# Peptides against a protein of PDB entry 5EIB: the designs that were tried, part 78

Target 1, 366 residues: chain A of PDB entry 5EIB
Amino acid sequence: VDLEPGTMDSVRSGPFGQIFRPDNFVFGQSGAGNNWAKGHYTEGAELVDSVLDVVRKESESCDCLQGFQLTHSLGGGTGSGMGTLLISKIREEYPDRIMNTFSVMPSPKVSDTVVEPYNATLSVHQLVENTDETYCIDNEALYDICFRTLKLTTPTYGDLNHLVSATMSGVTTCLRFPGQLNADLRKLAVNMVPFPRLHFFMPGFAPLTSRGSQQYRALTVPELTQQMFDSKNMMAACDPRHGRYLTVAAIFRGRMSMKEVDEQMLNVQNKNSSYFVEWIPNNVKTAVCDIPPRGLKMSATFIGNSTAIQELFKRISEQFTAMFRRKAFLHWYTGEGMDEMEFTEAESNMNDLVSEYQQYQDATAD
Target 2, 366 residues: chain A of PDB entry 5EIB as posed
Amino acid sequence: VDLEPGTMDSVRSGPFGQIFRPDNFVFGQSGAGNNWAKGHYTEGAELVDSVLDVVRKESESCDCLQGFQLTHSLGGGTGSGMGTLLISKIREEYPDRIMNTFSVMPSPKVSDTVVEPYNATLSVHQLVENTDETYSIDNEALYDICFRTLKLTTPTYGDLNHLVSATMSGVTTCLRFPGQLNADLRKLAVNMVPFPRLHFFMPGFAPLTSRGSQQYRALTVPELTQQMFDSKNMMAACDPRHGRYLTVAAIFRGRMSMKEVDEQMLNVQNKNSSYFVEWIPNNVKTAVCDIPPRGLKMSATFIGNSTAIQELFKRISEQFTAMFRRKAFLHWYTGEGMDEMEFTEAESNMNDLVSEYQQYQDATAD

## One batch from the design tools (peptide; made by RFdiffusion4, then SolubleMPNN)

Design b2_p13_2_s3 (from b2_p13_2, 7 letters changed)
Fold by OpenDDE base, seed 5:
Structure b2_p13_2_s3 (fold): chain B 366 residues (1-366), chain A 13 residues (1-13)
Amino acid sequence: as target 1 above (366 residues)
Amino acid sequence: SLSAGELARLARE
């Protein structure tokens, strides 16, 4: 789905264009112009019914519908505005199904779009209320991984999207292969989300290796485990050492010893015990899939529900507040039928979320 | 499915 036709042509002409049904390509003509309100109330609202018709058709064809997975950007108008409109409409029609998102957070290092803090804040407000699980994929963190870890001097959107794709493949492993932990979206939510509003995940993928170092790197369970828990490997721009993990899932792929995985997972928890809450028992889950990713002998994917995720929301909130106090570009949104109150409600809800994370960070076992 | 390594390679081309 897109409000621009050119994106659909790129997907159709791509190496995987044939995996999608032609009738499932729904697109507009005008685009959202990086405006959340155009995506949510005008251009996106005109297209949403056509998308919902496709969603219904595909849902009816499912033997057992678990839920929905949306991939979108929170910086642009289509992914943010229309994406959250779709989430809302799907939630209304399927209230008993899991809503899962891969939400790409904006960064000034990656994009010069001035209104991204508005689009992100308005989107987070919707995600807090209407999603069950949200993977926070932060363009800030992706850029830093590309630059610092992968040694790319000029990271491109291609480079960032490859990290996104690797992460998406990793976190969906348990859904795609039988006999795994978190084999369905609901089980993932039960294991990862102890409090309904605190459903924002910090993802990570290992191995991440620069081209120059690939030939010298061993792929071992200890090395994967160490890299997966490294703050520099997080795909959300948060330091886990500044917060506490509520829950963690680790998904290993490839032929490896379950015993070795369990030993390394216990070791990393013990070494980092101060960064876990003590009042949630058995809050680290581990899965091993014998099928490696293509081109790798083994990998590990990290899913963290950490109170450190508040650093991401604080960054967005600070940028939002700096613009909103000046009423910068506000007329672009109000001109599409938005009320200024929606901005203040969105800001308030995001600040409440930050406060909730801080409360649970400071909580001790009774 | 493309590997994370293949993806990382393709992103750099």
Scores: peptide ipSAE 0.008, ipTM 0.378, DockQ to the pose 0.014; fails the geometry check
Fold by OpenDDE base, seed 3:
Structure b2_p13_2_s3 (fold): chain B 366 residues (1-366), chain A 13 residues (1-13)
Amino acid sequence: as target 1 above (366 residues)
Amino acid sequence: SLSAGELARLARE
């Protein structure tokens, strides 16, 4: 789905374009112009019913519908505005199904789109209410990984998208291979989301190695485990050391010893015990899939529900507030039928979310 | 399906 036709042509011409039904390509002509309100109230609203018709058709064809997965950017107008509209509409029609998102957070390091803080804040407001699980993929973190870890001098959207793809493949491993931990979206939610509003995940993928170092790096369970818990490996721009993990899932892929995995996972928890809440028992889950990713002997994917994620929301909130106080570009949104109060409500809800994370960060076992 | 390793390799190309 897109408000621009060119993206659909790119998907169709891509190596996987034929896996999608032609009728499932729903697209507009005008785009959202990086305006959430165009995505949510005007251009996106005109297209949403056509998308819902496809969603219904595909849902009816499912033997066992678990839920929905959306991949979108929060910085643009389509992914943010129309994406959140679609989430809302799907939630209304399928209230008993899991809503999962891969939400790409904007960064000034990657994009100069001035209104991204508005689009992101308005989107987060919707995600708090209408999703069960949100993987926070932060363009800032992706950029930093590309630059610092992968030693890419000028990271491109291509480079960032590869990290996203690796992460998505990793976190969906358990869904694609029967008999694993978190084999369905609901089980994942039960294991990862102790509090309904606190469903924002910090993902990570290992191994991440520069081209020059790849030939010298042994892929071992200890190295994967160490990298997976490294703050520099997080695909959300927050430091886990500044918060506490509420829950963690680790998904290992490849031929490895379960015993070694369990030992290393225990060791990393013990070493980092101060970064876990003590009042959630068994809050670290581990899965092992014997099938490695293509081109790797083994990998590990990290899913963290950490109170440190508030750093991401604080960054967005600060940027939002700086613009909103000046009433910068508000007329672009209000002109599309959006109320100025929706900005204040979105800001408030995001600040409440930050406060909730802080509360649970500071909570001790009685 | 492109493997995570192929994706990781393609991310580098």
Scores: peptide ipSAE 0.011, ipTM 0.461, DockQ to the pose 0.013; fails the geometry check
Fold by OpenDDE base, seed 2:
Structure b2_p13_2_s3 (fold): chain B 366 residues (1-366), chain A 13 residues (1-13)
Amino acid sequence: as target 1 above (366 residues)
Amino acid sequence: SLSAGELARLARE
């Protein structure tokens, strides 16, 4: 789905363009122009019914519909505005199905789009209310991984998207292969989301590999475990050491000893016990899939529900507040039918979410 | 640096 045809043509002409049905390409003629309001109330609102028709058709073709997975950016106008409109409409029509998102967080290190803090804040407000599971894929973290860890002097979108694709492949492993932990979206939510509003995950991946770089040496299970829990491997720009894990899932892929994995996972939890809440028993889940990812002998993917994720939301909130206090570019949104109150409500809900994470961070066992 | 086309794409998403 896109509000402009050019992106769809690029996907269709790409190496995997033929895997999508032609009728499932839904696109507009006028893009959102990086405006959430155009995505949500005008251009996107004109297109959303045609998207829903395709969603219904594909849902009816499912033998067992678990839910929906959306991949979108929160910095632009289409992914943010139209994406959240689509989430809302799908939630209304399918209230008993899981809504899962891969939400790409904006960063001024990656994009110079000045209104990204507005688009992100307005989107987070919708995600808090209308999703069950959200993987926070932070462009700031991706950039920092590429630049600092992978030593790429000029990270490209190809480099960032390689990290995104590896992470998405990792977190969906249990859904794609039978007999795994979290084998469906609902089981994942039960294991990962102890409180309904606190459904924002920090993903991580090991080994980190750049597109076109030499294949990293085959890592051992101890090295994979250590790297997976390292803050430098997190795809969200927050430090887990500044918060506490509510829940964790680890997905190992490749031929390895399950016993060794369990031993290393126990060891890393014991060494980092201060970074876990003590009042949620058995809050770390581990899966092992014998099928490695393409081009790797083994990998580990991390999913963390951590109170440290508030650092990401605080960053966006600070950027939002600095613009909104000046009413900078606000007329671009109000001109599309938005009220200033919607900005204040979105800011308030995101600040409430931060406060909720802090409350559970400071909570002790009764 | 990201190409003008890649920047434009991210600006449209």
Scores: peptide ipSAE 0.000, ipTM 0.351, DockQ to the pose 0.021; fails the geometry check
Fold by OpenDDE base, seed 4:
Formats: C-alpha cells, sequence, structure tokens
Structure b2_p13_2_s3 (fold): chain B 366 residues (1-366), chain A 13 residues (1-13)
C-alpha cells in the first residue's frame, strides 16, 4: 500500500515483485507529502476502504488468521498517517486478532524532514492504543550500527533496510518454522507483553560484522550471545543498562548445541541480573531453529521488552516539544482537518507511557 | 549521509 504509485512500481519490478498478487497493490496518486494528517484524514482516508476490501478478502481466505503485521515508517506521511488509520480500522473490525507492527522511528541523522517528530508522536499515540506488539526499528540505531559496527562511511537507506530485513526475518523465524517458541503471534504477546500498553520491543540481530573483519570472525554461540545483549547492537537507540528488561526472547538459528545456548543465556542473565526485573519469573525465553539464515552458519535474533525504550520516546518527545512550542508547521496539519488538541493528546499519552515504563523500572519485589 | 534521493524517498513513505 502507498499513496504514491512509484513505490508500487519499484516493488513490482523488484526481484520478488511476482510473489504479490496484482490485485493487492493499492495505491494513491498524490502522496502524503510527509504530513501525517494527509495520511490519516484526507489522502489516506480516501484510499483506506479499498485497502480494507483487500484485507477482508485475504483474511477470509486464511484457514487460521492469527492477526496482522504492518511495516511502516513513522517519519513519513503515508506509513505514519495512513498506516495508523489502517491499524485503527483493522482493530475495529478484528478486535480479537493480534495487531503487530514493524515501526521505523525517525532520526535527524537519517532524514532532514523537519516534521518527522510530529508524525512520530501522532503515530505512537495510535500504536499505544491499537497495537499488541510493536518492534521499534530506530533509524538512529540503524545509522549508528551501519557507521560504527559495520564501518560504512556513508550509510544509505539500502544499508539501513538490510538491517531491517535481517531483523524482520529473525523475529518471524518462530512463525515460519514449526515447533518453535512463540509459534504464533498470540503466544508471543503472552510471553513478551506483561502489561498491555508496554508492548514496544527493542530488536537486535547478530552477527553484525564489518566487511573488513568478516574473515577473522568465528561464529560461536558465546559471541552471538554477547553481541545480541550489547547495547551497541540494539536496533532501538536505547541503552538497556539505563533500564530493566521486563521480558526477553532470543531466537538462535543454525546447527548448534542447545546445551551451549542454555549455558550462555543463563550466564548473560546472571551477569546482567541488575538489568532484569526480579518480579517477573522466567522472563527470558530461548528458541533454537536448526535452519540458519541464508549466507550465515548461525545467527541470533533478540527481542527485548525493556523500560530503557523510554529513551527513544523521550528523544521524540523532546524534538516534538521544540517544534510544537513554536507552532511550527501546524497549519499544514490543521489545514487537513486535524485539531491542535490532537497534538497535545498525543504528546500527553507518550509522556504517560514514559512514566509507566519508569514506574515499572523502579518497582521492587515487595 | 543519505543521498537527497534517498531522503526524498523516505519522506514519501
Amino acid sequence: as target 1 above (366 residues)
Amino acid sequence: SLSAGELARLARE
């Protein structure tokens, strides 16, 4: 789905364009112009019914519909505005199905689009209420990984999207291969989301290795485990050491010893015990899939529900506040039918979410 | 740094 035709043509002409049904390409003509309000109230609102018709058709063809997965950017107008509109409409129609998102968080390091903090804040407000699981894929973190870890002098969107694709492939492993931990979206929610509003995940993928060092790096379970829990490996720009893990899932792929995985996972938990809440028992789950990803002997994918995610929301909130106090560009949103109060409500809800994370971070077992 | 074209693409997403 897109509000511009050019993106659909790019997907269709791509190496995997033929895997998508032609009738499932739904697109507009005008785009959202980086405006959440255009995506949510005008251009996106005109297109949403045609998308919902396709969603219904595909849902009816499913033998066992678990839920929905949306991939979108929160910095743009289409992914943010129309994406959250679509989530809301699907939630209304399918209230008993899981809503899962891969939400790309904006960063000034990656984009010069001034209004991204507005689009992100307005989107987070919707995601708090209308999603069950949200993977926070932060362009800040992706850029830093590309630059610092992968040693890419000038990271491109192609480089960032490669990390996104690796992460998405990793976190969906248990859904795609039988007999795994979190074999369905609902089980994932039960294991990862102890409190309904606290459903924002820090993803990570290992191994991440620069081209110059790939030949010197052995892929071992200890190295994967160490990298996976490293703050520099998080695809959300948060330091887990500044918070506490509520829940963790680790998905190992490749031929490895389950015993070695269990030993390393126990060791990392014990070493980092201060960074886990003590009042959620058995809050770390591990899966091993014998099938490695393409081009790797082994990998590990990390999913963390951490109170440190508040650092991401604080960053967006600070950027939002700096613009909103000046009423910068508000007329572009209000001109599309938004009320200025929606900005204040979205900011308030995101700040409440931050406060909730902090409360659980400070909570001790009585 | 991302190219102007890549920035423009993200701006449309």
Scores: peptide ipSAE 0.000, ipTM 0.349, DockQ to the pose 0.022; fails the geometry check

Design b2_p13_2_s4 (from b2_p13_2, 6 letters changed)
Fold by OpenDDE base, seed 5:
Structure b2_p13_2_s4 (fold): chain B 366 residues (1-366), chain A 13 residues (1-13)
Amino acid sequence: as target 1 above (366 residues)
Amino acid sequence: SLSAGEIARLKRL
C-alpha cells in the first residue's frame, strides 16, 4: 500500500514483485507530502476502504488468522498517517486479533524532513493505543551501526534496509518454522508484554560484521550471545545499561548445541543481572531454530522489552516540543482537518509512556 | 523561520 504509484511500480518490478497478488497493490496518486494529516484524514482516508476490502478478502482466505503485521515508517506521511489509520480501522474490525508493527523511527542523520518529529509523535500516540507489539527500528541506530560497526562511510537506504530485513527475518523465525518458542503472535505478546502499554521492543541482530572483517570472524554461540546483548547491536538508539529489561527473547538460528546456548544465555543474564527487573520471574526466553539465515552458518536475534526505550521516545519528544512551541508548520496539519489538541494529546500520551517506563525501572520486589 | 527555499524543498518531496 502507498499513496504514491511509483513505490508500487518499484516493488512490482523488483526481484520479489511476483510474490504479491496484483489485486493487492493498492495505491493513490497524490502522495502524503510527508504530512501525517494527509495520510490520516485526507488522502489516506480516501484510500483506506479499498485497502480494508483487500484485508477482509485475505483474512477470509486464512484457515487460522492470528493477526496483522504492518511495516511502516513514522517519519513520512503515508507510513505514519495512513499506516496508523489502517491500524485503527483493522483494530476496530478485528479487536481479538494481534496487531504487530515494524515501525521505523525517524532520525535527522538519515532524513532532512523537518516535520518527522510531528509525524512520529502522532504515530506513537496511535501505536500506544492500537498495537499489541511494536518493533522499534530506529534509523538513528541503523545509521550508527552502518557507520561505526559496518564501516560504511556513506550509509544508504539500501544499507539500512538490509539491517531491517535481517532483523525482520530474525524476529519472525519462530512464526515461520514449526516447534519454536513464540510460534504465534499471541504467545509472543504473552511472553514479551507484561503491561499492555509497554509493548515497544528493541530488536537486535548478530552477527554484525564489516566487509573487511567477515573473513576473520568466527561465528560461535558465545560470540553471538555477547553481541546480541551489546548496545552497539541494538536497532533502537537506546542503551540497555541505562534501563532494565522487563522481558527478553533470544532467537538462535543454525546448527548449534542447545546446552551451549542455555549456558551462554545464563552467563549473560548473570553478568548483566543489574539490567534485568528481579520481580518478573523467567523473563528471558530462548529459541533455537536449526535452519540458518541465507548466507550465514548461524545468527542470533534479540527482542528486548526494556525501560531504556524511553531514551528513544525522549529524543522524539524533545524534537517535537522544540517545533510545537514555535507552532512551526502546524497550518499544514490543521489545514487537513486536524486540531491542535491532537498534538498536545499525542505529546502527553508519549510523556505518560516515558513516565510508565521510568516507574517500572525504579520498581523493586519489596 | 524556514527560508522559502527550505519550504519549497519540503513541498517537492
Scores: peptide ipSAE 0.010, ipTM 0.422, DockQ to the pose 0.023
Fold by OpenDDE base, seed 1:
Structure b2_p13_2_s4 (fold): chain B 366 residues (1-366), chain A 13 residues (1-13)
Amino acid sequence: as target 1 above (366 residues)
Amino acid sequence: SLSAGEIARLKRL
C-alpha cells in the first residue's frame, strides 16, 4: 500500500516483486507530501476502503488468522497517517485479532523532513491505543549502528534497510518455524506485554560486524549473547542501563547447544540483574531455532520491553514541542481537516506513556 | 493497593 505509484513500481520490479499478488497492490496518485493529516483524513481516507477490501479477501483465505502485521514509517505522511488510519479501521473490524507493527521512528540524522516530529507524535498517539505489539525501529539507532559498529562512513537507506530486514526476519522466526516459544502473536503479547499500553519493543540483532572484521570474529553463543544485550546493539536509540527491562525475549538461530544458550542467558541476566524488574517472575524467554538465517552460521535476535524506551519518546516529544509552540506548519495539517486539539491530545498521551514507563521503572517488589 | 508486580501477574493471566 502506498499513496505514491512509484513505490509500487519499485516493489514490482524488485527481486521479490512476483511474490505479491497484483490485486494486492493498492496505491494512490498524489502522495501524502510528508503530511500525517493528508494520509489520515484526505488522500489516505479515499484509498482506505480499497485496502480494507483486500484485507478482508486475504483474511478470508487464512485457515487461522492470528492478526495483522503492518510495516510503516512514522516520519512520512503515508506510513504515519494512512498507516494509523488502517490500524484503526482493521481494529474496528477485527477487535479480537492481534495488531502488530514494525514502526520506523524518524531521526534528524537520516532525514531533513522538518514535520517528522508531528507525524511521529500523531502516529504514537494512535499506536498506544490501537496496537497490541509495536517494534520500535529507530532510524537514529540504525544510523549509529551503521556508523559506529559496521564502520560505514556514509550510511545509506540501503544499509539501514538491511538492518531492518535482518531484525524483522529474526523477530518473526518463532512465527515461521513450528515448535518455538512465542509461536503465535497472542503468546508473544502475553509474554512481552505486562501492561496493555506498554507494548513498545526495543529490537536488536546479532551478529553485527564490520566488513573488515568479519573474518576475525568467531560466531559463538557467548559472543551473540554479549552483543545482543549491548546497549550499542539496540535498534531503538535508548540505553537499557538508564531503565529496567519489564520483559525480554531472545531468539537464537542455528545449530547450537540449548544448554549453552540457557547458561549464557542465565549469566547475562545475573550480570545485569539491576537492569531487570524483580517483580515480574520469569520475564526473560529464550527460543532456539535450528535453522540459521541465510548467509550466517548462527544469529540471535533480541526483543526488549524496557522502560528506557521513554528516551525515544522524550526525544520526539522535545522536537514536537519546539515546533508546536511556534505553530510551525500547523496550517498544512488543519487545511486537510485536522483539528489543532489533536496535536495537544497526542502530545499529552505520549507524555502519559513516558510517565507510565517511569512509574514502573521506579516500582519495587513491595 | 496491589503492588506493581501483583498487577503485572494479574494482567498476564
Scores: peptide ipSAE 0.006, ipTM 0.421, DockQ to the pose 0.036
Fold by OpenDDE base, seed 2:
Structure b2_p13_2_s4 (fold): chain B 366 residues (1-366), chain A 13 residues (1-13)
Amino acid sequence: as target 1 above (366 residues)
Amino acid sequence: SLSAGEIARLKRL
């Protein structure tokens, strides 16, 4: 789905364009112009019914519909505005299904779009209310990984997307292969989300490999485990050491000893015990899939529900507040039928979310 | 830094 035809043409003409049904390409002509309100109230609202018709058709063809997975950006107008409109409409029609998102967080290191803090804040407000699971993929973290860890002099969109695709492949492993822990979206939610509003995950991946880099030696299970818990491997720009893990899932892929995995996972928990909440028993889940990722002998994917994710929301909130106090560009949103109250409501809800994370960070086992 | 074309793609996605 896109509000511009050019993106859809690029997907259709791409190496994987033939795997999608032609009728499942739904697109507009005018675009959202990086405006959440155009995506949500005008251009996106004109297109949403045609998308819902396709969603219904595909849902009816499913033998066992678990839920929906949306991949979108929060900085743009289409992914943010129309994406959250779609989430709301799908949630209304399918209230008993899991809503899962891969939400790309904006960063001034990657984009110079001035209104991204508005689009992100308005989107986070919708995600808090209407999703069950949200993987926070932060463009700042992706850029920093490419530049600092992968030593790419000039990170490209292709380099960032490689990390995104590896992460998405990792976190969906249990859904795609039989006999795994968290084999469905609902089981994942039960294991990862102890409090309904606190459903934002920081993903991580090991080994970090660039396209065409053969230089990474096959890592051992201890090395994979250590890298997976390293803050430098997190796809969200948060330091886990500044918070506490509520829950963790680790997904290992490749031929390895389950005993060795369990030993290393126990060791990393014990070494990092101060970074876990003490009052949630058995809050670390481990899965092992014998099928490695394409081109790797083994990998590990991390899913963390950490109170440190409040650093990401604080960054967005600070940028939002600095613009909103000046009423910068508000007329672009109000001119599309949006009320200024929606900005203050979205800011308030995101600040409440930050406060909730802090409360559970400070909670002790009494 | 990303190219102007890559930034434009990131802005449209």
Scores: peptide ipSAE 0.006, ipTM 0.422, DockQ to the pose 0.021
Fold by OpenDDE base, seed 3:
Structure b2_p13_2_s4 (fold): chain B 366 residues (1-366), chain A 13 residues (1-13)
Amino acid sequence: as target 1 above (366 residues)
Amino acid sequence: SLSAGEIARLKRL
């Protein structure tokens, strides 16, 4: 789905363009112009019914519909505005189904789009209310991983999207292979989301290795475990050492010893015990899938629900507030039928979310 | 055209 035809043409002409049904390409002509309000109230609102028709058709073809997975950007207008409109509409029609998102957070290191803080804040407001699980894929963190870890001097969107795809493959492993922990979206939510509003995850992937270091790197369970819990491998731009994990899931892929995985997972928890809440018992879940990802002997994917995620929201909130105090570009949004109060409501809800994370960070066992 | 099996494999990658 897009409000621009050119992106659809790029997907269709791409290496995998033929895997999608032609009828499932729903696109507009005008684009959102990086405006959330265009995506949510005007251009996106005109297209959303056509998308919902496809969603219904595909949902009806499912033997057992668990829920929905949306991949979108929060910095743009289409992914943010239309994406959150679509989430709202799907939630209304399928209130008993899981809403899962892969939400790409904007960064000024990656994009020069000045209104991204507005689009992100307005989107987060919708995601807090209408999603059950949101993987926070932060372009800030992706850029830093590409630059620092992968030693890419000039990271491209292709490089960032490679990390996204590896992570998406990792976190969906349990859904795609039978007999795994978190084998459905609802079980994942039960294991990962102790409080309904606190459903924002920090993903991570291992191994991440620079081309120059590939020949010197061993692929071992200890190294995967160590890298997976390293703050530098988090695909959300927050330091887990500045917060506490509410819940964690680790998904290992490849032929490895379950015993070794359990030992390493226990060791990393014990080593980092101060970074876990003590009042949620058994808050770390581990899965092992014998099938490795393509081109790797083994991998590990991390899903963290941490109170440190508030750093990501604080960053967006600070950027938002700096613009909103100046009333910068507001006329672009209000001109699409949006009320200025929606900005203050979104800001308030995001600040409340930050406060909730902080409350649970500071909570002790009674 | 990718076969349903290849698509299923790609979905599994």
Scores: peptide ipSAE 0.000, ipTM 0.298, DockQ to the pose 0.012

